# Designs tried in a protein design run: peptides against a protein of PDB entry 4HTP. Part 215

Target 1, 231 residues: chain A of PDB entry 4HTP
Amino acid sequence: SQTVASHVPFADLCSTLERIQKSKGRAEKIRHFREFLDSWRKFHDALHKNHKDVTDSFYPAMRLILPQLERERMAYGIKETMLAKLYIELLNLPRDGKDALKLLNYRTPTGTHGDAGDFAMIAYFVLKPRCLQKGSLTIQQVNDLLDSIASNNSAKRKDLIKKSLLQLITQSSALEQKWLIRMIIKDLKLGVSQQTIFSVFHNDAAELHNVTTDLEKVCRQLHDPSVGLSD

## One batch from the design tools (peptide; made by RFdiffusion4, then SolubleMPNN)

Design b2_p28_8_s2 (from b2_p28_8, 14 letters changed)
Fold by OpenDDE base, seed 1:
Structure b2_p28_8_s2 (fold): chain B 231 residues (1-231), chain A 28 residues (1-28)
Amino acid sequence: as target 1 above (231 residues)
Amino acid sequence: DPVVEEVLRLIAEGKSFVEAVKEALEKY
């Protein structure tokens, strides 16, 4: 079926997240999120203008923004150490070299950026000079690949997990991979609370999520910010 | 839909999703 997520570049979500993270004030962080969300809703309206039975919603993006609330997708089974080893292999980094050691020892301060303990940031700087500047994946494609990883993890198909990871990596910029890593490990470090994200999305979002714990239902039922739960 | 087509065109030209939507809505 036709979805908004099938047309929105993953790069644009990541750039939005980057802007949110870099913003110092709460109001500025909210503004960046709101701009993306409003654009999504407007595009949705245009895309589905003549269709009544639409299940499409902000869910594909929301589940990446709030990955800790994911309930549909099973565990990835991916840890920082696995990713470190994968990058070392993929980038053909000397195992005893500085970059390989940075990835493997990401918890130890080794740089000037204060990235200790943040694997995604360490990976970003290693990847930046070695990968494409802009990725080619849509939000839907990213979710499809993440679904594949989770499914294959459940099935203990390590080879297929690696295959999907490689597809994500090879089609993503360093910045996109930074955020992808954070989505996988479920820690975005945006500097805004879950409550803030929900409040910007819809006035009733937090309440509905508290009751249902179903992020897709929240996004679908509260797609229109002007239509409340009781309407 | 003309708005959809315009957004996709603008994205293909290198504009961000947000910029593309804003420009498309100004045009139509």
Scores: peptide ipSAE 0.791, ipTM 0.979, DockQ to the pose 0.976
Fold by OpenDDE base, seed 3:
Structure b2_p28_8_s2 (fold): chain B 231 residues (1-231), chain A 28 residues (1-28)
Amino acid sequence: as target 1 above (231 residues)
Amino acid sequence: DPVVEEVLRLIAEGKSFVEAVKEALEKY
């Protein structure tokens, strides 16, 4: 069955997240999230117009926006140091070069840029002149690759983990990789709270999540913003 | 569905998902 996530470019989620991060006010952050969410729901209605019993929901996007609440897939087993080494290898960066050292020493402030400790931002600047301008992955494809990474981590298949990571990297822009890294390390730095995200999604979302701890159930049961838990 | 087809067409032409949905709904 076709899902909304199979048609939405991952780039569009990332651009939305970028707009949210760059926005200073809570209201502006909320606006950007709401526009994406509303578009998703409208597209869902069109896509599933003749199918009332679909399990499709905002879950594929929500689990990337709130990766710290992920409970379906196992741990990735990926840290910043692993990604740094992978990028150095993939980009053929000199080990003693400035870019390699920036990736390896991402916690050390090397300049006036407030990027110290944010590996994703450091990676972004290294990748920007070296990567494709536009990625080709859908949200579903990103989730499939992340599922593969988690499954292969549990199975201790390091070679297959690397394969999936390479597919993510080679089919993503620098901006998309910035956000992908943040999704993997489970820190998006959006400047908006989990509670705010839930409140924008549905008035009852926070409550249902507190009871079930199941993000997919939250997204499915509260797909319609006009239908509450008590209805 | 013509809305779905239009959204996908617009995305293929380089429009963002949000822009594509807005434009498709205005047509249809």
Scores: peptide ipSAE 0.790, ipTM 0.979, DockQ to the pose 0.978
Fold by OpenDDE base, seed 4:
Structure b2_p28_8_s2 (fold): chain B 231 residues (1-231), chain A 28 residues (1-28)
Amino acid sequence: as target 1 above (231 residues)
Amino acid sequence: DPVVEEVLRLIAEGKSFVEAVKEALEKY
């Protein structure tokens, strides 16, 4: 069956997240999220106009926006150090060079951007002059690759993990990779709380999540903002 | 669905998802 996520570019989610992060006020942050969400729901309605019984929902996006609430896929087994080494290899960075050292020693202040400890930002600046300008992945494709990584991690198939990571990296812009890294590490640094995200999604979302701890169920049952839990 | 087709067309032309949906809904 067709899904909204199969048609939404991952780049558009990332640009939305970037706007949210850069926004100073809560209201502006909420506006950016709401615009993306509303577009998603409207597209969903058009896509599934003649199909009332669909399982499609905002879940594919929500699980990337709130990666710490992911319960369906297992752990990735990926840390910053692994990514650093991968980037050094992939980009053919001199191991003793400035950029390689930045990636490996991301926790040490370099004095340039004040991004010490934020691997994703450090990676972004290394990647920006070296990567393609626009990625080609959809949200569904990103989730599929992440599912593959998690599955292969559980199966201890390191070679296949690397393969999926390479697919993600080579088909993503620097900005998309910045956010992808944050999704994998499960820290988006959006400046909005989980509660705020849920409140914007649906008035009953936080409550349902507290009871079920099932993000997909929350997204499916509360897909329509006008239909509550008691309805 | 014409809205879906229009959104996909606009995305292929380089519009963001949000912009594409807005424009498509204005057209149909």
Scores: peptide ipSAE 0.791, ipTM 0.979, DockQ to the pose 0.976
Fold by OpenDDE base, seed 5:
Structure b2_p28_8_s2 (fold): chain B 231 residues (1-231), chain A 28 residues (1-28)
Amino acid sequence: as target 1 above (231 residues)
Amino acid sequence: DPVVEEVLRLIAEGKSFVEAVKEALEKY
């Protein structure tokens, strides 16, 4: 079955997240999220105009925006140190070079940017001059690759984990990789609370999630903002 | 669906998803 996520570029989710992060006020942050969400819902309506009872929802995007609430996908088994080593290898960085040391010692303030402790930001600056300008992955493809990583981690297939990571990295811009890293580490640093995200999505979203702890169910049952739980 | 086709066309031309949806809905 066709899904909205199979047509939405991952780059567009990342650019939205970037706008949210850069916005100073709560209202502006909410506006950027709302614009993306509204576009998703409108596209959904067009895509499924002649199809009733579809299971498609905002879930593929929501699970990337609120990765700490993920319950379907198993643990990735990926830490910052693993990613650092992977990038050093992939980019053929000298092990004793400035960029390799920045990635390995990401917790130590070495730069003027004040990004100490944020591995994703450090990686971004290393990747920016070395990566493609625009990625080619859809949200669905990103989720498929993340599913593969989690499954292979459970199966202890390290070689296949590396393969999926390489696919993500080689088909993503520096900005997309910044956000992908934050999704894997489960810390987006958006500056908006989980409650705010749920509130913008649907008035009953927080309540339903508190009861079910099922993010997919929340997205599917509350897909229409005008239809409540008691409806 | 004409809206879907237009959105995908605009994305292929370099428009963002949000811009593509807005423009497609203005056209149809």
Scores: peptide ipSAE 0.789, ipTM 0.979, DockQ to the pose 0.977

Design b2_p28_8_s3 (from b2_p28_8, 13 letters changed)
Fold by OpenDDE base, seed 1:
Structure b2_p28_8_s3 (fold): chain B 231 residues (1-231), chain A 28 residues (1-28)
Amino acid sequence: as target 1 above (231 residues)
Amino acid sequence: DPIVEEVLKLLKQGKSFVEAVEEALKKH
C-alpha cells in the first residue's frame, strides 16, 4: 500500500526544518512544524480514505525530526570525519585546499559564521556551489537508504555504506544534505525541545513515549489529534 | 482520490508539500 512518506519530497521536510531553525520565537517554530504536520495528516486522510487497518503514520518523518529517539534501525557508524573524507573525495577537493581543510577542521572554523562544531553548516557552504539545486528523494527513499546504511554498518560492509551515502548525496541539494547530516549525527539544532515537538504532535504523545519508548507506536496510536490514549 | 491526485500534480509542478495540500483542499 502507498504511504504518505512515499509521496512527500525530502526537500519539503528539509525546508520545514530550515524554517524552524531560522525562526527566532518558539511560537513561529511551532507554527512551521504544525503546518507540515497538519498537511501530512490531511494528505494521509485523503490517501487512506477508503482503507481499513491503516498502519501508515507520521513515523517516517518523526524519526528524522527526532533522530535521537530512533530505535528501529541500528547505529550508522558515520561520523563527521568520515563525511569530510567522503566529500573531499566526491567533490574532488584538493586535500590541502581551503574547502577540504574547512571540512576536516570543522570544530575550529576560521569563518565568520560561528559554525564551530556544526559540521553540517560547514558542509552546506562547501556544497552549495557544487550540488543540485533541488533533490529528488522522498522521505520514504531517504529512510530506505538510511536503513541500508545501518544494516550494512552492522554487517561491516563499508563499500555498501559508501554506495548508499553516495546515493543520498548525489540526489540531494546542499540544504537537504545539511539536514541529512544532522539526522545522521542526530543533532538537528532546531531550537525546540523534544517535549515541544511531542506536544504539537499530540497532547498524549510525551506520556505514551515515556511509557513505551516506541516512536512508531506514538505516531500510530496518536495519529488523530482528537483521539486520546483513554479513548 | 482527487485530493491525492491534485497534490501529486502540484508537487510535480514544483509546489511545496504544504502548498500542494492546501491548494488541493481548497479546490476539492
Scores: peptide ipSAE 0.787, ipTM 0.979, DockQ to the pose 0.977
Fold by OpenDDE base, seed 4:
Structure b2_p28_8_s3 (fold): chain B 231 residues (1-231), chain A 28 residues (1-28)
Amino acid sequence: as target 1 above (231 residues)
Amino acid sequence: DPIVEEVLKLLKQGKSFVEAVEEALKKH
């Protein structure tokens, strides 16, 4: 069955997240999220106009926006050091070069941008002059690849993990990779709370999540913002 | 669905998802 996520570019989610992060005020952050969410719901209504019993929801996006609440897929087994080594290899960076050292020593303040400890931001600057300007992945494809990584991690299939990571990296812009890294590490640094995200999604979302701890159920049951839990 | 088709067309043309949906809804 067709899903909204199968049509939404991952780049557009990342651009939305970037706008949220760059926005200073809570209201502006909320606006950017709401615009994306509303577009998603409107597209959903059009896509599923003649289908009443659909399981499609905002879940594919929500699980990337709130990756710390992911419960369906297992751990990725990916750390910053692994990504650093992968990037050095993939980009053919000199191991003793400035960029390789930045990636490996991402925790050490390199005096220029104050991004010490933020691997994703350091990676972004290394990737920006070297990677695609626009990625080609949909949200569904990103989730499929992340599912593959988690599954293969559980199965201890390191080669298949690398394959999926390479696919993600080679089909993503620097900006998309920045956000992808943050999704994998489970720290988006959006400057908005989980509660705010839930409140914008649906008035009852926080309550339902507190009871079920199931992000998919929250997204499905509260897909319509006008229909409450008691309805 | 005409709205879906228009959104997909606009996405292929390089429009953002939000812009594509907004334009498609204005047209239909």
Scores: peptide ipSAE 0.787, ipTM 0.979, DockQ to the pose 0.982
Fold by OpenDDE base, seed 5:
Structure b2_p28_8_s3 (fold): chain B 231 residues (1-231), chain A 28 residues (1-28)
Amino acid sequence: as target 1 above (231 residues)
Amino acid sequence: DPIVEEVLKLLKQGKSFVEAVEEALKKH
């Protein structure tokens, strides 16, 4: 079956997240999220116009925006140190070079940008001159690769984990990789609360999530903002 | 669906998802 996520570029989600992060104040952050969400819902309506019973929802995007609430996908088994080593290898960085040391010692302030402790930002600056300007992955493809990583981590297949990570990295821009890292580490630093995200999505979203702890169920049951839980 | 087809066309032309949806809806 066709899904909205199979057509939405991952780059566009990342650009939205970037705008949210850079925005000052709650209202502007909410506006950027709402614009993306409204476009998703409108596209969903067009895509599924002749199909009344669809399971498609905002869930593929929501699970990337609120990765700390992920319950379906198992642990990735990926830490910053693993990613640092992978990037050093992939980019053929000298091990004693400035960029390799920045990635390995990401917690220690080494530069003027004040990005100490934020591995994703450090990686962004290393990647920016070395990777694609625009990625080619859809949200669906990103989720499929993340599912593969989690499954292979459970199965202790390190080689297959590396393969999926390489696919993500080689098909993503520096900006997309910054956000992908934050999704994997489960810290987006958007500057908006979980409650705010739920409130923008649907008035009853926080309540339903508190009861069910099922993010997919929240997205599917509350897909229409005009239809409440009591309806 | 004409809207879906237009959105996909605009995405291939380099428009953002939000822009593509907005433009497609204005045309139909």
Scores: peptide ipSAE 0.786, ipTM 0.979, DockQ to the pose 0.982
Fold by OpenDDE base, seed 3:
Structure b2_p28_8_s3 (fold): chain B 231 residues (1-231), chain A 28 residues (1-28)
Amino acid sequence: as target 1 above (231 residues)
Amino acid sequence: DPIVEEVLKLLKQGKSFVEAVEEALKKH
């Protein structure tokens, strides 16, 4: 069955996240999130106009926005050092070169940008001159690849993990990869709290999540902002 | 659905998801 996530470009989620991160103040951050969310809901209504009891929801996006609340996927088994080595290999970076060293020594302040300790930002600057300007992945495809990574990590299939990572990387812009890295590492640095995200999504979202710890259930049951838990 | 079709068309034309949805809704 067709889902909203199967049609929404991952690039558009990343652009929204970038706007949120760059925005100063809670109100502006909320505005960017709300615009994306409202568009999602409107598209959902159009897509499922003649369908009752659909299970489709904002969950595919929400689990990427709040990756620390992911409970369906097992651990990816991916750390910054693994990604650094992968990028060095994939981009054929000289091992003693500046870019390779930046990726490997991401914790050491070496640059003017103050990005010390933020691997995703360091990776972004390395990738920007080398990657596609626009990716081709949908949110659904990104989630499918992340599911594959988690499953293969559990199965200790390193070759298949690498395959899925390569697909993610080769089909993503530098900006998309920046956010993808943050999703995998589970630190988006949006500057908004989990509570704020939930409050914008639905007034009862935080409460339902506190009880169920099930992000999919939260997204499905509270898909309509006008329908509460008590309804 | 005409809205869905329009959104998909606009996405193929390089519009962002938000822009595509907004434009599609204005047309329908």
Scores: peptide ipSAE 0.787, ipTM 0.979, DockQ to the pose 0.978

Design b2_p28_8_s4 (from b2_p28_8, 14 letters changed)
Fold by OpenDDE base, seed 5:
Structure b2_p28_8_s4 (fold): chain B 231 residues (1-231), chain A 28 residues (1-28)
Amino acid sequence: as target 1 above (231 residues)
Amino acid sequence: DPVVEEVLRLLAEGKSFVEAVEEALKKY
């Protein structure tokens, strides 16, 4: 079945997240999220105009925006140290070189950017001069690859985990990889609370999530902002 | 759907998703 996520570039989600992070005020952060969400809903209406009772919703994007609330996908088994080693190998970085050491010692202040402790930012600066300018992955494709990683982690198939990670990395820009890392580590640093995200999505979203703890159900049942839980 | 087709065309031209949807809806 056709989904909105199968058509939305992952790059556009990442650029939205970047705008939210860079915005200083709550109102501006909310505006950027709302613009993306409204576009998603409008596109959904057009895509499913002649189809009733679709299961498609904002869930594919929401689970990447609020990765701490993920309950469907099993653990990735990926830490910063694993990613550091992977990047060193993939980019053929000298092990004793400046960039390799930055990735391995990401918690130690080594640079002028003040990004100590944020592996995703350290990786971004290493990747920026080395990666493509714009990725080719859709949100659906990113989720499929993340599903593969989680499944293969459960099955202890390390080689297949690496294969899926390489697909993500080689088809993503430096900016997209920055956000992908944060999604995997489950810390986006957006500067807005979970409550704010739910509030913008739907007035009843926080309540429904508190009862069900099911993010997909929240996105599907409250897809229309004008239809409440009691309706 | 003409709106969907226009959005996909604009995305292929390098427009952002938000811009593509907004422009497509202005046309139809």
Scores: peptide ipSAE 0.791, ipTM 0.979, DockQ to the pose 0.982
Fold by OpenDDE base, seed 2:
Structure b2_p28_8_s4 (fold): chain B 231 residues (1-231), chain A 28 residues (1-28)
Amino acid sequence: as target 1 above (231 residues)
Amino acid sequence: DPVVEEVLRLLAEGKSFVEAVEEALKKY
């Protein structure tokens, strides 16, 4: 079945997240999220106009925006050190070079940007001059690859994990990879609370999540902002 | 759906998702 996520470029989610992060005020952060969400809902309505009882929802995006609430997907088993080594290999960076050392020693403040401890930002600057300008992955494809990583981690299939990571990396821009890393590490640093995201999504979202701890259920049951829990 | 098709067309042309949806809905 067709899903909204199968059509939405991952790049557009990342651009939205970037705008949210860069915005200083809560109101502006909310605006950027709302614009993306509203577009998603409108596209959903068009896509499913002739279909009743669809299970499609904002969940594919929401689970990437609130990765700390992920309960369906198992652990990735991926740490910054693994990614650093992978990037060094993939980009053929000299191991004793500046960029390789930045990735490996990401916790040490070596740069002018004050990004110490933020691996994703360090990776971004290394990747920016070396990667595609625009990625080709949809949100669904990203989730599929992340599912693969989690599944293969559980199965202890390291080679397949690497394969999926390489696919993510090679088909993503530097900006997309920055956000992808943050999704994997489960820290987006958006500057808005989980409660704010829920409140914008639906008035009853926080309550339903508090009871169910099921993000998909929240997204599906509260897909329509005008339909409440009691309805 | 013509809206869907228009969104997809605009995405292929390099428009952002938000822009594509807005333009498609304006057209139809």
Scores: peptide ipSAE 0.791, ipTM 0.979, DockQ to the pose 0.980
Fold by OpenDDE base, seed 3:
Structure b2_p28_8_s4 (fold): chain B 231 residues (1-231), chain A 28 residues (1-28)
Amino acid sequence: as target 1 above (231 residues)
Amino acid sequence: DPVVEEVLRLLAEGKSFVEAVEEALKKY
């Protein structure tokens, strides 16, 4: 069965996240999230117009927006140092070069840029002149690749982990990779709280999540913003 | 569904998902 996530470009989620991050006010951050969410729901209604018993929901996007709440897939086993080494290898960066050192020493402030400690931002600037301008992955494809990484990590298949990472990297823009890294390390730095995200999604979302700790159930049961838990 | 088809067409033309959905719903 076709899902909304199979049609939504990952680039569009990333651009939304970028807008949220760059927005200074809570209201503006909420607006950007709401626009994406509303479009998702409208597209869902059109896509599933003749199918009432679908399990499709906002979950594929929500689990990327709130990666710290992920409970379905196992740990990735990926740290910043691993990604740094991978990028150095993939981009054929000189080991003693400025870019390689920036990736390896991402915690050390090397300048006036407030990017110290944010590996994703450092990676972004290294990748920007070297990567495709537009990625080709859908949200579903990104989740499939992340599932593969988690499964292969549990199975201790390092070669297959690398394969999936390379597919993510080679089919993503620098901006998409910035956000992908943040999803993997589970820190999006959006400047908006988990509670705010839930409140925008549905008034009862935080409560249902507190009880079930199941993000997919939250997204499915509260798919319609007008239908509450008590209805 | 005409809305779905239009969204997919607009996405293929390089429109953002939000723009594609908004434009598709205006047409249909």
Scores: peptide ipSAE 0.791, ipTM 0.979, DockQ to the pose 0.980
Fold by OpenDDE base, seed 4:
Structure b2_p28_8_s4 (fold): chain B 231 residues (1-231), chain A 28 residues (1-28)
Amino acid sequence: as target 1 above (231 residues)
Amino acid sequence: DPVVEEVLRLLAEGKSFVEAVEEALKKY
């Protein structure tokens, strides 16, 4: 069956996240999230107009926005150091060069952007002059690749993990990779709380999540913002 | 669905998802 996520570019999610992060006020942050969410719901309604019993929901996006609440897929087994080494290899960076050292020593202040400790931002600046301008992945494709990584991590298939990572990297812009890294590390630094995200999604979302701890169930049951838990 | 088709067309033209949905819904 067709899903909304199979049609939504990952780039658009990332641009939304970027706007949220850059916004100073809570209200503006919420607005950017709401615009994306509303578009998703409207597209869902059009896509599934003649199908009342669908399992499709905002879950594919929500699990990337709130990656710390991921319970379906297992751990990726990926750390910043692994990514640093991968980027050095992939980009053919001199190991003793400035950019390689930035990636490897991302926790050490370099004095340039004040992004010490934020690997994703450091990676972004290294990638920006070297990567394609626009990625080609959909949200579904990103999730599929992340599922593959998690599955292969559990199976200790390092070669296949690398393969999936390379697919993600080579088909993503620098900005998309910045956010992808943050999704993998499970720290988006959006400046909005989990509670705020849930409240914007649905009034009953936080409550249902507290009871079920199932993000997919939350997204499916509360897909319609006008239909509550008691309905 | 014409809305879906229009959204996909606009996405292929390089419009953002939000813009594509908004424009498609204005048209249909």
Scores: peptide ipSAE 0.791, ipTM 0.979, DockQ to the pose 0.979

